# Ledger of designs, part 50: peptides against a protein of PDB entry 6B4E

Target 1, 295 residues: chain A of PDB entry 6B4E
Amino acid sequence: TNFDKISKMFWHYKDKIAQIKQDIVLPIKKADVNVRNLLSRHKRKINPKFGQLTNSNQQLFKIQNELTQLINDTKGDSLAYHWILNFIAKAVVHQAETEVRVKPESALPLGKLTLYLLVQFPELQELFMARLVKKCPFVIGFTCEIDTEKGRQNMGWKRNNENKWEDNTSYDERMGGILSLFAIITRLQLPQEFITTTSHPFPIALSWHILARICNTPLNLITNTHFVILGSWWDAAAVQFLQAYGNQASKLLILIGEELTSRMAEKKYVGAARLRILLEAWQNNNMESFPEMSP

## One batch from the design tools (peptide; made by RFdiffusion4, then SolubleMPNN)

Design b2_p13_3_s4 (from b2_p13_3, 6 letters changed)
Fold by OpenDDE base, seed 4:
Structure b2_p13_3_s4 (fold): chain B 295 residues (1-295), chain A 13 residues (1-13)
Amino acid sequence: as target 1 above (295 residues)
Amino acid sequence: ENPINELLTVTPP
């Protein structure tokens, strides 16, 4: 693991966020009134769609089609198009922070929808990844110290209007929710209509990177959050990860589930305890995945 | 980046 490279990637996406603000968000405020009105209407229509997802593929396809139409309506104006995609990127991550954190299995329909949109609208990929890295650097295996305000900010900690940091539980849950979504995306197959023409934008290899990079992270930087997000990842993708990489996957699961938890045992992290339970379930041939969606 | 190659470089915690 080259942590310098990871850091460069992290800061690349931080810069991308700044660029998005300057080149997409701010300019729209000065755009033609008709464009602004269009985007306002579309925003209102798009925003509730993510909450309308269920365990039904039929419902998923309906929402996919509706969003596709709404996004296509903006293609006549490049700035409007990028603005709506950026809005979607933010909305998806927000849904992970709010819904997935409390109902992890909801990551499956959300992930399917997101993957579809990422393939259908390639310009969404950089916008989405930038938002993910900003909110949850764990998605690229980035970790820094959180003993400073800047360190906490870099790791996606939020401060309220009174400059008070969010509580540890809230942070852990948000990170878990976001990571669950990303993990799901990495382990999903492309929709049938794209398999022959498009490569997976965020393939299962990115899950490998997350696990490997965390394993190589200096132990003094490992926190409860690391174990929480590993547990979230496990629930979301461990079965498919094993299917993809076989024995090599097993080795990595043992590294995180047994070795990493053992090395950090003195900390008595709740997240580590949960991960140990997941390991034991696997060892007893009881590894579970999220249920498949209904037709 | 090849996942297998990355595994080979993983230092156990």
Scores: peptide ipSAE 0.020, ipTM 0.663, DockQ to the pose 0.097
Fold by OpenDDE base, seed 1:
Structure b2_p13_3_s4 (fold): chain B 295 residues (1-295), chain A 13 residues (1-13)
Amino acid sequence: as target 1 above (295 residues)
Amino acid sequence: ENPINELLTVTPP
């Protein structure tokens, strides 16, 4: 693992966030009032749709179509178009932090919707990835120390209005929710209409990168959160990961479930204990995946 | 130093 490369990637997306603010968010505040009004209306229409997702593909398709129309309405103005995509990127990640956090299986419909939008609107890809990396650097396998304020900030820790860091459980759950969404996206097949014309923007190989990079991370940087997000990933993508890479996938699952947990046993991380349970379930032929969506 | 590092590759097979 080339950690210098990963670090460069991390900072690339951090810079991208700053760029988005400078080039998209701030300029729109000075845009024509009609444009601002349009975007405000669209924002209000878009926001509820993520909560309208169910386990129904029919409902998903309906929402996809509605969002497509709303986004297309902004294409006449490049700034407006990018603004609405950035809004969507933020909204999707927010949904992961809130709904997926408490109901991991909701990542499946959300992931399908997101993947569709990522392919339908390619400009969303960089915006979305930047937001993901900012909120959850684990999506690219980035880890740094959290014994400094800057380190915690880099790893996506939040402070409240009293300048107090969020509790460990809250952080772990948020990271797990975001990672679940990303994991789902990586293991989903492209929508049928795109399979022959487009490559997958965030393919299953990115799941490999997450696992491998975490395994190669210096042990002194490994925390409970690493195991929590690995568990979240496992629930979201382990079955499909095994299907994709077979024996090599098995080796990597053993590495995270057995070897990494064993190396960190002295820490008695709750997340590690859960990951061990998942490993054992798999060994007993009881690996579970999220239920498939209905037609 | 992570002893697991030697067992892994960055890219999938």
Scores: peptide ipSAE 0.021, ipTM 0.657, DockQ to the pose 0.093
Fold by OpenDDE base, seed 3:
Structure b2_p13_3_s4 (fold): chain B 295 residues (1-295), chain A 13 residues (1-13)
Amino acid sequence: as target 1 above (295 residues)
Amino acid sequence: ENPINELLTVTPP
């Protein structure tokens, strides 16, 4: 693992966030009143759609069609189009931070919707990845020290209005929710209409990168959060990961579930204990995946 | 160096 390259990638997306603010968000504030009104109306229609997802594919397809129409309505203005996509990127990540963190299985319908939009609107890909890396650097296997304020900020820690850091449990759960969504996206097949014409934008290989990079991370940088997000990833994608890479996948699962947890046993991390339970379930042929959606 | 590195002789596909 080349950590210098990972750091460069991390800072690339940090720069992208700054660019998005300068080139998309701020210019819209000065745009024509008709454009601003259009976007305000669309924002109000789009926001509730993510919460309307259920375990029903029929409901998913309905929402996909509605969002597609709303996004297409903005294509006549490039700035408006990019603004609405950036809004969607933020909204999807926010849904992961709030709903997926408390109901991990909700990542499946959200992930299917997101993957559809990523393929249907390719310009969403960089906007979405930038937002993911900002909020949860674990999605690219990036880790830095959190002994400094800047380090905590880089790793996605939030402060309240009183400049107090969020509690550890809240941070862990948010990171787990975001990582669950990303893991689901990496293991989903493309929608039928795209299978023969388009490559997967965030393929299962990105899950491999997450696991390998965490295993290669210096032990002094490993925290409870690393184990929490690995557990979230496991629930979301371990079955499909094994199907994709076979014996090589098994080696990585053993490395994170057995070796990494053993090396950090003295810390008594709650996340590590949970990951050990998942490993044991797998060893007993009881590995579970999220239930499939209904027709 | 992370002692687990020696176990990661796996090359990503």
Scores: peptide ipSAE 0.020, ipTM 0.654, DockQ to the pose 0.086
Fold by OpenDDE base, seed 5:
Structure b2_p13_3_s4 (fold): chain B 295 residues (1-295), chain A 13 residues (1-13)
Amino acid sequence: as target 1 above (295 residues)
Amino acid sequence: ENPINELLTVTPP
């Protein structure tokens, strides 16, 4: 693992966030009133869509079509188009932070929707990845120290207006929610209409990267959060990961579930304890996956 | 020495 390269990638996306603000978000404030009104209306229509997802594929397809139409309505203006995609990227991640956080299985319909949009609108990919990395650097296996304010900020910790950090539990749950979404996306197959014409934008290999990079992270930087997000990943993608990589996947699951947890046993992390339970369930041939969506 | 660090790469098999 080349951690310098990972750091460069991390900062690339941080810079991208700044660029998005300067080149997309701020300019729209000075755009034609008709454009601003259009985007305002679209924003209001788009926002509730993510919360309308259920375990129904029929409902998913309905929402996909509605969002597709709304996005297409903006293509006549490049700035408006990029603005609406950036808004969607932010909204999807926000949904992961709020709903997936408390109901991990909701990552499946959200992930399916997101993957569809990422393929249908390729310009969404960089916007979405930048937002993911900003909010949850674990998605690319980036870790830094959190002993400083800057370190915590880099790792996605939130601070309120009174400069108070969020609770550890809140941070862990948010990271778990975001990682669950990303994990689901990596293990989903492309929709049938795209499978022969398009490469998967965030393939299962990215799950491999997450696990491998965390395993190679200096132990002094490993926290409870790492184990929490690994557990979230496990629930979301372990079954499909094993299907994809077979024996090599098994080795990596053993490394995170047994070796990494054992090395950190003295810390008595709650997340690590849960991960060991997941490992044991797998060893007993009781690995669980999220249920498939209804027709 | 961390055995995990020695055994893993970021490249999938």
Scores: peptide ipSAE 0.021, ipTM 0.654, DockQ to the pose 0.090

Design b2_p13_4_s2 (from b2_p13_4, 5 letters changed)
Fold by OpenDDE base, seed 4:
Structure b2_p13_4_s2 (fold): chain B 295 residues (1-295), chain A 13 residues (1-13)
Amino acid sequence: as target 1 above (295 residues)
Amino acid sequence: MEEEIEKAEKSLF
C-alpha cells in the first residue's frame, strides 16, 4: 500500500470540491434568470426521485429514464449541465447518509441508479468521487488521526449548528451508509446497454483497495468506524467479491475478519464484534447478500 | 496476487 499515493488522491478530491464551488456552484448564482429558474425546477423534480426507489427494477428504469431526460434538458448549457450533475452527486451521497444508513439493502437500487448515471454521464464520475471522498474518505482507504479538529474534518466528521461534533454512533452509521453504496457500485455489473462499449468506472478492484488499505493502516489509527464500514462492505459486496477473486478474496476476508479483529480485541469495538459474526456466518456457509430486485 | 487481481478485474468488469 502506497500511503503517499492515497494521500495525494485524497487531497486531489478535496481540491476538486473547492474547484466545483468556484467553477460551478458560485457562477450559476450569476447566471441568466432563465437558467436559474430551469435548474430550480429540475432540482425540485430530481430530488425526490432518489427516495422513490424501491426493490423494483421497473421503478428503477422509470426513474433512470426520468432523470436522463431531466439531465439532457441541461446539456445546451455546460455550466447548467455540470451544476445539475453536481447536485445529483450530492443528492446520491445524501441518500446514502440518510436512507442507506438505516436500511442498508436500499443501497442496491440506489447503486444501480448511480452506476447507470455514472456511465450515461461520464462527467458525473469526478463530481461523485470528490463528494464521496469528502464525506467518507474510507472509500479510497484513506485514514488520518482524529485527535485534531482538522483530522476529524478530513475524516468527514460533521459539526452541528452549535459547532458540536456529531456523536460516534451517527458518524459510524453515516460512514457505513456511504460505504455500502460505494461497495454496491463496485460489485454491480454494467447495465446491459453499456457492457460492450464502456468499462466499469468504479470496478470491484476498488473494493480490494479498501480492504487492503485498511489492513495496512497503522493499528493506532484503526477505530470502531473502520470495523463498522468493513461490516457494511461485507453485507454489500462480500459474496460478489468472493466470486470475483476466489481464493485471494478468501484470504483477504480472513485477514479483516480474523486477524485485524484479533489485533484490536483489547479495544472491544462493537463493529469488530459484528465483523467476527459475519466471518463466522461465512465459515458456516451462511454468507448472505442483499436480496435481488424484483421485476 | 496483484497479477491475479488484475486478470480477475479484466474478466468481470
Scores: peptide ipSAE 0.022, ipTM 0.673, DockQ to the pose 0.128
Fold by OpenDDE base, seed 1:
Structure b2_p13_4_s2 (fold): chain B 295 residues (1-295), chain A 13 residues (1-13)
Amino acid sequence: as target 1 above (295 residues)
Amino acid sequence: MEEEIEKAEKSLF
């Protein structure tokens, strides 16, 4: 693990967020009224689609097609196209922060939809990753101190309207929701229509990076949140991760589940306790995965 | 992968 490289990547995406604001978001406010009206209508049609996801593949395919049409309608104007993709990136992450947070299994249909859109519209990839890293740096294995305001901000902590930090539980749950989505994306196969024409934009190797980078993180920087997101990752991707990497995956799961939790035992982190339970379940041949979607 | 695991182990111990 090269932490300098990770830091550079983190700041790259922070800069990308600033660039998106300057080059996409702000210019649209001054765009032609017809373009603004088009985007307003499309925004209103797109936003509800994420909440319309269910455990049904049929419903997923319907939504995929509807979103594809809505996005394609904007391609005649490059700025409009990038604006709508940025909106989608924000909306997907927001859905992870709110719905996946409370219903982790909802990450599966959301992840399938997101992966489809990422492949269908490659320009979404950088926009989406930038949003993910801003909201949940854990997706790239970035960690910094949270004893400063800047550190908390960098790690995705939010302040309310009264300038108070969110509760630890709220932060942990949001991070877990976002990471669940990302983990699902990394372990999904490409849709059949793309499998022969393109490579996976965020493959299972990125899950490996998350785990390995957390294992290499200085212990003084490890918090309850790290264990919470590892547990969220485990629920989302551990089965498929083992299928992908076999014995090497097993070693890494033992490292996070047994060794890392043991090293941090004095902290009595609730997230660590849950991760130990997941490890024990696996050791007893009872590793669970999210249920498959219906036809 | 093995190298990354070794690095992880060294960090934990």
Scores: peptide ipSAE 0.027, ipTM 0.675, DockQ to the pose 0.064
Fold by OpenDDE base, seed 3:
Structure b2_p13_4_s2 (fold): chain B 295 residues (1-295), chain A 13 residues (1-13)
Amino acid sequence: as target 1 above (295 residues)
Amino acid sequence: MEEEIEKAEKSLF
């Protein structure tokens, strides 16, 4: 693991967020009234669709088609197009922070929708990744100290209107929700129409990076959150990860489930206890995945 | 642990 490379990647996406604000978000506020009205209408139509997902593929395909039409309506204006994609990136991550947080299995339909959009609209990829890294640096295996205000901000901690940090449970659950979504995306196959023409934008190798980088993280930087997100990843992708990498995947699962938890045992992290339960279930030939979607 | 991870990474990448 090259930590300098990971840090450079982290700061690249931090800079990208600043660039998005300057080049996309702020300019639209000064755009023609017709463009602003169009985007306002589209925003109102797009936003509820992520919450309308169910375990039904039929419903998924309906929403995919509706979103495709709404996004295509903006392609005549490059700035409007990029603005709507940035809005979608933010909305998807927000859905992970709220709905996936409380119902992890909802990551599957959301992940399928997101992957479809990422392939259908390639410009969404950088916008989405930048938003993910800002909100949950764990998606690239980045970790820093959280004993400073800047460190907490870098790791995606939020403050309320009273400038008080969110509680540990809220942070852990939000990070788990976002990581669940990302994990699902990495383990999904491309839709049939894209398999022969397009490479996967966020392949299963990115899950490998998350696990390996966390295992190589200095132990003094490991927190309960690391174990929570590893558990969330496990529920979302462990089965498919084993299918992809076989024996090498097994070794890495043992490293996170047994070795890393053992090294941190003195901390008595609740997330670590849960991860150990997942390891034991696997050892008993009871590794579970999210249920498949209905037709 | 680090050595095992490095070995695994070299085998896959």
Scores: peptide ipSAE 0.026, ipTM 0.688, DockQ to the pose 0.089
Fold by OpenDDE base, seed 5:
Structure b2_p13_4_s2 (fold): chain B 295 residues (1-295), chain A 13 residues (1-13)
Amino acid sequence: as target 1 above (295 residues)
Amino acid sequence: MEEEIEKAEKSLF
């Protein structure tokens, strides 16, 4: 694992967030009133769509079509188009922080929708990844110390209006929700209409990167959160990961489930205990996956 | 562990 490369990637996306604010978010405030009105209407129509997802593919396809139309309506103005995609990127991550956090299986319909949009609108990819890395650096296997304010900020910790840090449980759950979404995206097949013409923008190999990079992270930087997000990843993608990489996947699952948890046993992390249970279930031929969506 | 992971990464990428 090249940690310098990971750090460069992390800071690239941090810079991208600043660029998005400067080049997209702020300029639109000075745009023509008709453009601003269009975007305000579209924002109001788009935002509730993510909460309307269910375990139904029929409902998913309906929402995909509605969002596609709404996004296409903005293509006549490049700034408006990028603004609406940035809004969508933020909304998807927010849905992961709130809904997926409490109902992990909801990552499946959200992930399918997101993957469709990422392929249909390629400019969304960089905007979405920047938002993911800002909120949950674990998606690229980045870890830094959290003993400083800057370190906590870099790792996506939030402060309230009183400048108080969020509690550990809230942080762990948010990170788990975001990671669940990303894990689902990496293990999904492309929609049938794209499979022959487009490469997967965030393939299963990115799940490999997450696991490998965490395993190679200095032990003094490993926290309960690392085990929580590994457990979230496991529920979301372990079955498909094994299907993709076979024996090599098995080795890596043993490394995170057995070796990493054993090395950190003295910390008695709750997330590590859960990951051990998941490993044991797999060893007993009882690895579970999220249920498939209905027609 | 680290060496095995690196070897695996190099083989897959």
Scores: peptide ipSAE 0.027, ipTM 0.689, DockQ to the pose 0.105

Design b2_p13_4_s3 (from b2_p13_4, 6 letters changed)
Fold by OpenDDE base, seed 4:
Structure b2_p13_4_s3 (fold): chain B 295 residues (1-295), chain A 13 residues (1-13)
Amino acid sequence: as target 1 above (295 residues)
Amino acid sequence: MKKEIEEAEKSLF
């Protein structure tokens, strides 16, 4: 694991967020009134669609088509197009923070939708990744100290209107929700229409990087959150990860489930206890995945 | 742990 590379990647996306604000978000406020009105209407139509997802492929395809049309309506204006994609990136991550947080299996339809959009609109990829890294740097295996305000901010901690940090449970759950979504995306196959023409933008290898980088993280930086997100990843992708990498996957799952949890046993992290339960379930041939979507 | 992960990374990536 090259931690310098990870750090550079982290700061690249932090800079990208700042750039998005300067080059996309702020300029649109000065755009023509017709463009602003168009985007306002589109925003109102797009926003509820992520919450309309169910475990139905039929519903998924409907929403995919509707979103595709709405996004295509903006392509005549590059600024409008990038603005709507940035809005979508934010909305998807927000859905992970709120809905996937409480219902992890909802990551599957959301992930399928997101993957479709990422392939259909390649410009979404950088916007989405920047938002993910900002909100949940665990998606690239980045970890820093959280004993400082800047460290907490870098790790995606939020403050409320009273400038108080969110509680640990809220942070853990949000990180778990976001990581569940990302994990799902990495393990999904491309839609049939893209398999022969496009490479996967966020392949299963990125799940490997998450696990490996966490295992290589200095133990003094490992927190309950690391185990929570590993558990979230496990539920979302462990079955498919084993299918992809076989024996090498097994070794890595044992490393996170047994060795990493054992090394941190003195901390009595609740997330670590859950991860051990997941390991034991696997050892007993009871590894589960999210249910497949209905027709 | 670290060595095994590094070896695995080299083998897969």
Scores: peptide ipSAE 0.031, ipTM 0.739, DockQ to the pose 0.096
Fold by OpenDDE base, seed 2:
Structure b2_p13_4_s3 (fold): chain B 295 residues (1-295), chain A 13 residues (1-13)
Amino acid sequence: as target 1 above (295 residues)
Amino acid sequence: MKKEIEEAEKSLF
């Protein structure tokens, strides 16, 4: 694991967030009134769509088509187009922080929708990844110390209006929700219409990077959150990860489930205990996956 | 897929 490379990637996306604000969000406030009105209407139509997802592929396809039309309506103005994609990126991550955190299996329809949009609108990819890394650096296997204010901010901790940090449980749940979504995206196959023409924007190899980078993280930086997000990843992607990499996947699952948890046993992390339960279930041929969506 | 696997394996250790 090259930690310098990971750090460079982390700061690249931090810079991208600043660039998005400067070049997309702020300029649109001075745009033509017709453009601003269009975007306001589209925002109101788009925002509810993510909460309208169900375990139905039919409903998914309906929403995909509706969103595609709404986004295409903005393509005549490059700034408007990028603004609406940035809005979508933020909305998807927000859905992961609110719904997926409490209902992890909802990551599947949300992930399918997101993957479709990422392929259909390639400019969404950098906007989405920048938002993910800002909110949950674990998606690229980045970890830093959280004993400083800057360290906590870098790791996606929030403060309330009274400048008080969020509680550990809230942080763990949010990180778990976001990582569940990302894990699902990495393990999904491209829609049939794109398989021969497009490469997967966030392939299963990115799940490998997450696990490997966490395994190589200095132990003094490992927290309960690391185990929570590994458990969330496991529920979302472990079955498909094993299918993709076979014996090599097994080695990495043992490293996180057995070796990493054992090295941190003295901390008695609740997240680590759950991860060991998941490992034991797998060893007993009882590894579970999210249910497939209905037609 | 093969290229992705090879790159992933290089990142393990």
Scores: peptide ipSAE 0.026, ipTM 0.710, DockQ to the pose 0.197
Fold by OpenDDE base, seed 3:
Structure b2_p13_4_s3 (fold): chain B 295 residues (1-295), chain A 13 residues (1-13)
Amino acid sequence: as target 1 above (295 residues)
Amino acid sequence: MKKEIEEAEKSLF
């Protein structure tokens, strides 16, 4: 693990967020009234669709088609197109922070929709990754200290209107929701229509990076949140990860489930206890994944 | 732990 490389990647995406604000979000506020009206209408139509997902593939395909049409309507104006994609990136991450947080299995339909959009509209990839890293740096295996205000901000902690930090449970659950979505995306196969023509934009190798980088993180920087997101990742992707990397995957799962939890045992982290339960279930040949979607 | 991870990374990447 090269921590300098990870830090450079983290700051690259922080800069990208600033660039998006300057080059996409702010200019639209000064755009032609017709463009602003179009985008306002589209925003209102797009936003509820992420919450309309169910465990039905039929419903997924319907929403995919509707979103595709709405996005295509903006392609005549490059700025409008990039604005709507940035809106979608924000909306998907928000759905992970709220719905996936409380219902982890909802990551599957959301992840399928997101992967489809990432392939169908390649310009979404950088916008989405920048938003993910801003909200949940764990998606690239980045960790810093949280004993400073800047450190907490870098790790995606939020403050309320009274300038009070969110509670630890809220932060943990929110990070778990975002990481669940990302984990699902990394382990999904491309839709049939893209398999032969396109490479996966966020492949299973990115899950390997998350686990490996966390295992190599200095122990003094490891928190309960690290174990919570590892548990969320496990539920979302462990089965498919084992299928992809075989014995090497098994070694890494043992390292996070047994070795890392043992090294941090004195902290008595609740997230670590849950991860050990997941390890034990696997050892008893009872590793579970999210249920498959219905037709 | 670190050495094992580094070895695994070299084998896959």
Scores: peptide ipSAE 0.031, ipTM 0.738, DockQ to the pose 0.090
Fold by OpenDDE base, seed 1:
Structure b2_p13_4_s3 (fold): chain B 295 residues (1-295), chain A 13 residues (1-13)
Amino acid sequence: as target 1 above (295 residues)
Amino acid sequence: MKKEIEEAEKSLF
């Protein structure tokens, strides 16, 4: 693991967030009134769509089509198009932070929708990844110290209106929700309409990177959150990960489930205990996956 | 898949 490369990637996306604000978000505030009105209407139509997802593929396809039309309506203005994609990127991550956090299985329909949009609108990919890395650096296996304000900020910790840090449980759950979404995206197959025309934008190899990079992270930087997000990843993608990489996947699952948890046993992390349970379930041939969506 | 495996394995080191 090249941690310098990971750090460079982290800061690349931090810079991208700043660039998005300067080049997309702020300019729209000064755009023509007709453009602003269009985007306001589209924002109002788009935002509810993520909450309308269910375990139904029919509902998913309906929402995919509706969003596709709404996004296509903006393509006549490049700034408007990029603004709406950035809005979608933010909305998807927000949905992971709020809904997937409390209902992990909701990551599946959200992930399917997101993957479709990422392929249909390639310009969404950088916008989405930048938002993911900002909110949950674990998606690229980045870790830093959280004993400083800057370190906490870099790791995606939020402060409330009273300038208090969020509770550890809230942070852990948000990170778990975001990582669940990303894990799902990495293990999903491309929609049938794209499978012959494009490559997967965030393939299963990115799940490998997450696990491997966490395994190689200095132990003094490993927190309960690392185990929480590994557990979230496991629920979301472990079955498909094993299917993809076979014995090599098994080795890595043992590394996170047994070796990493054992090395950190003195900390008595609740997330680590859960990960051990997941490992044991797998060893007993009881590895579970999210239920498939209905037709 | 083969290429993805090779790229992924590099991340272990």
Scores: peptide ipSAE 0.028, ipTM 0.720, DockQ to the pose 0.208; fails the geometry check

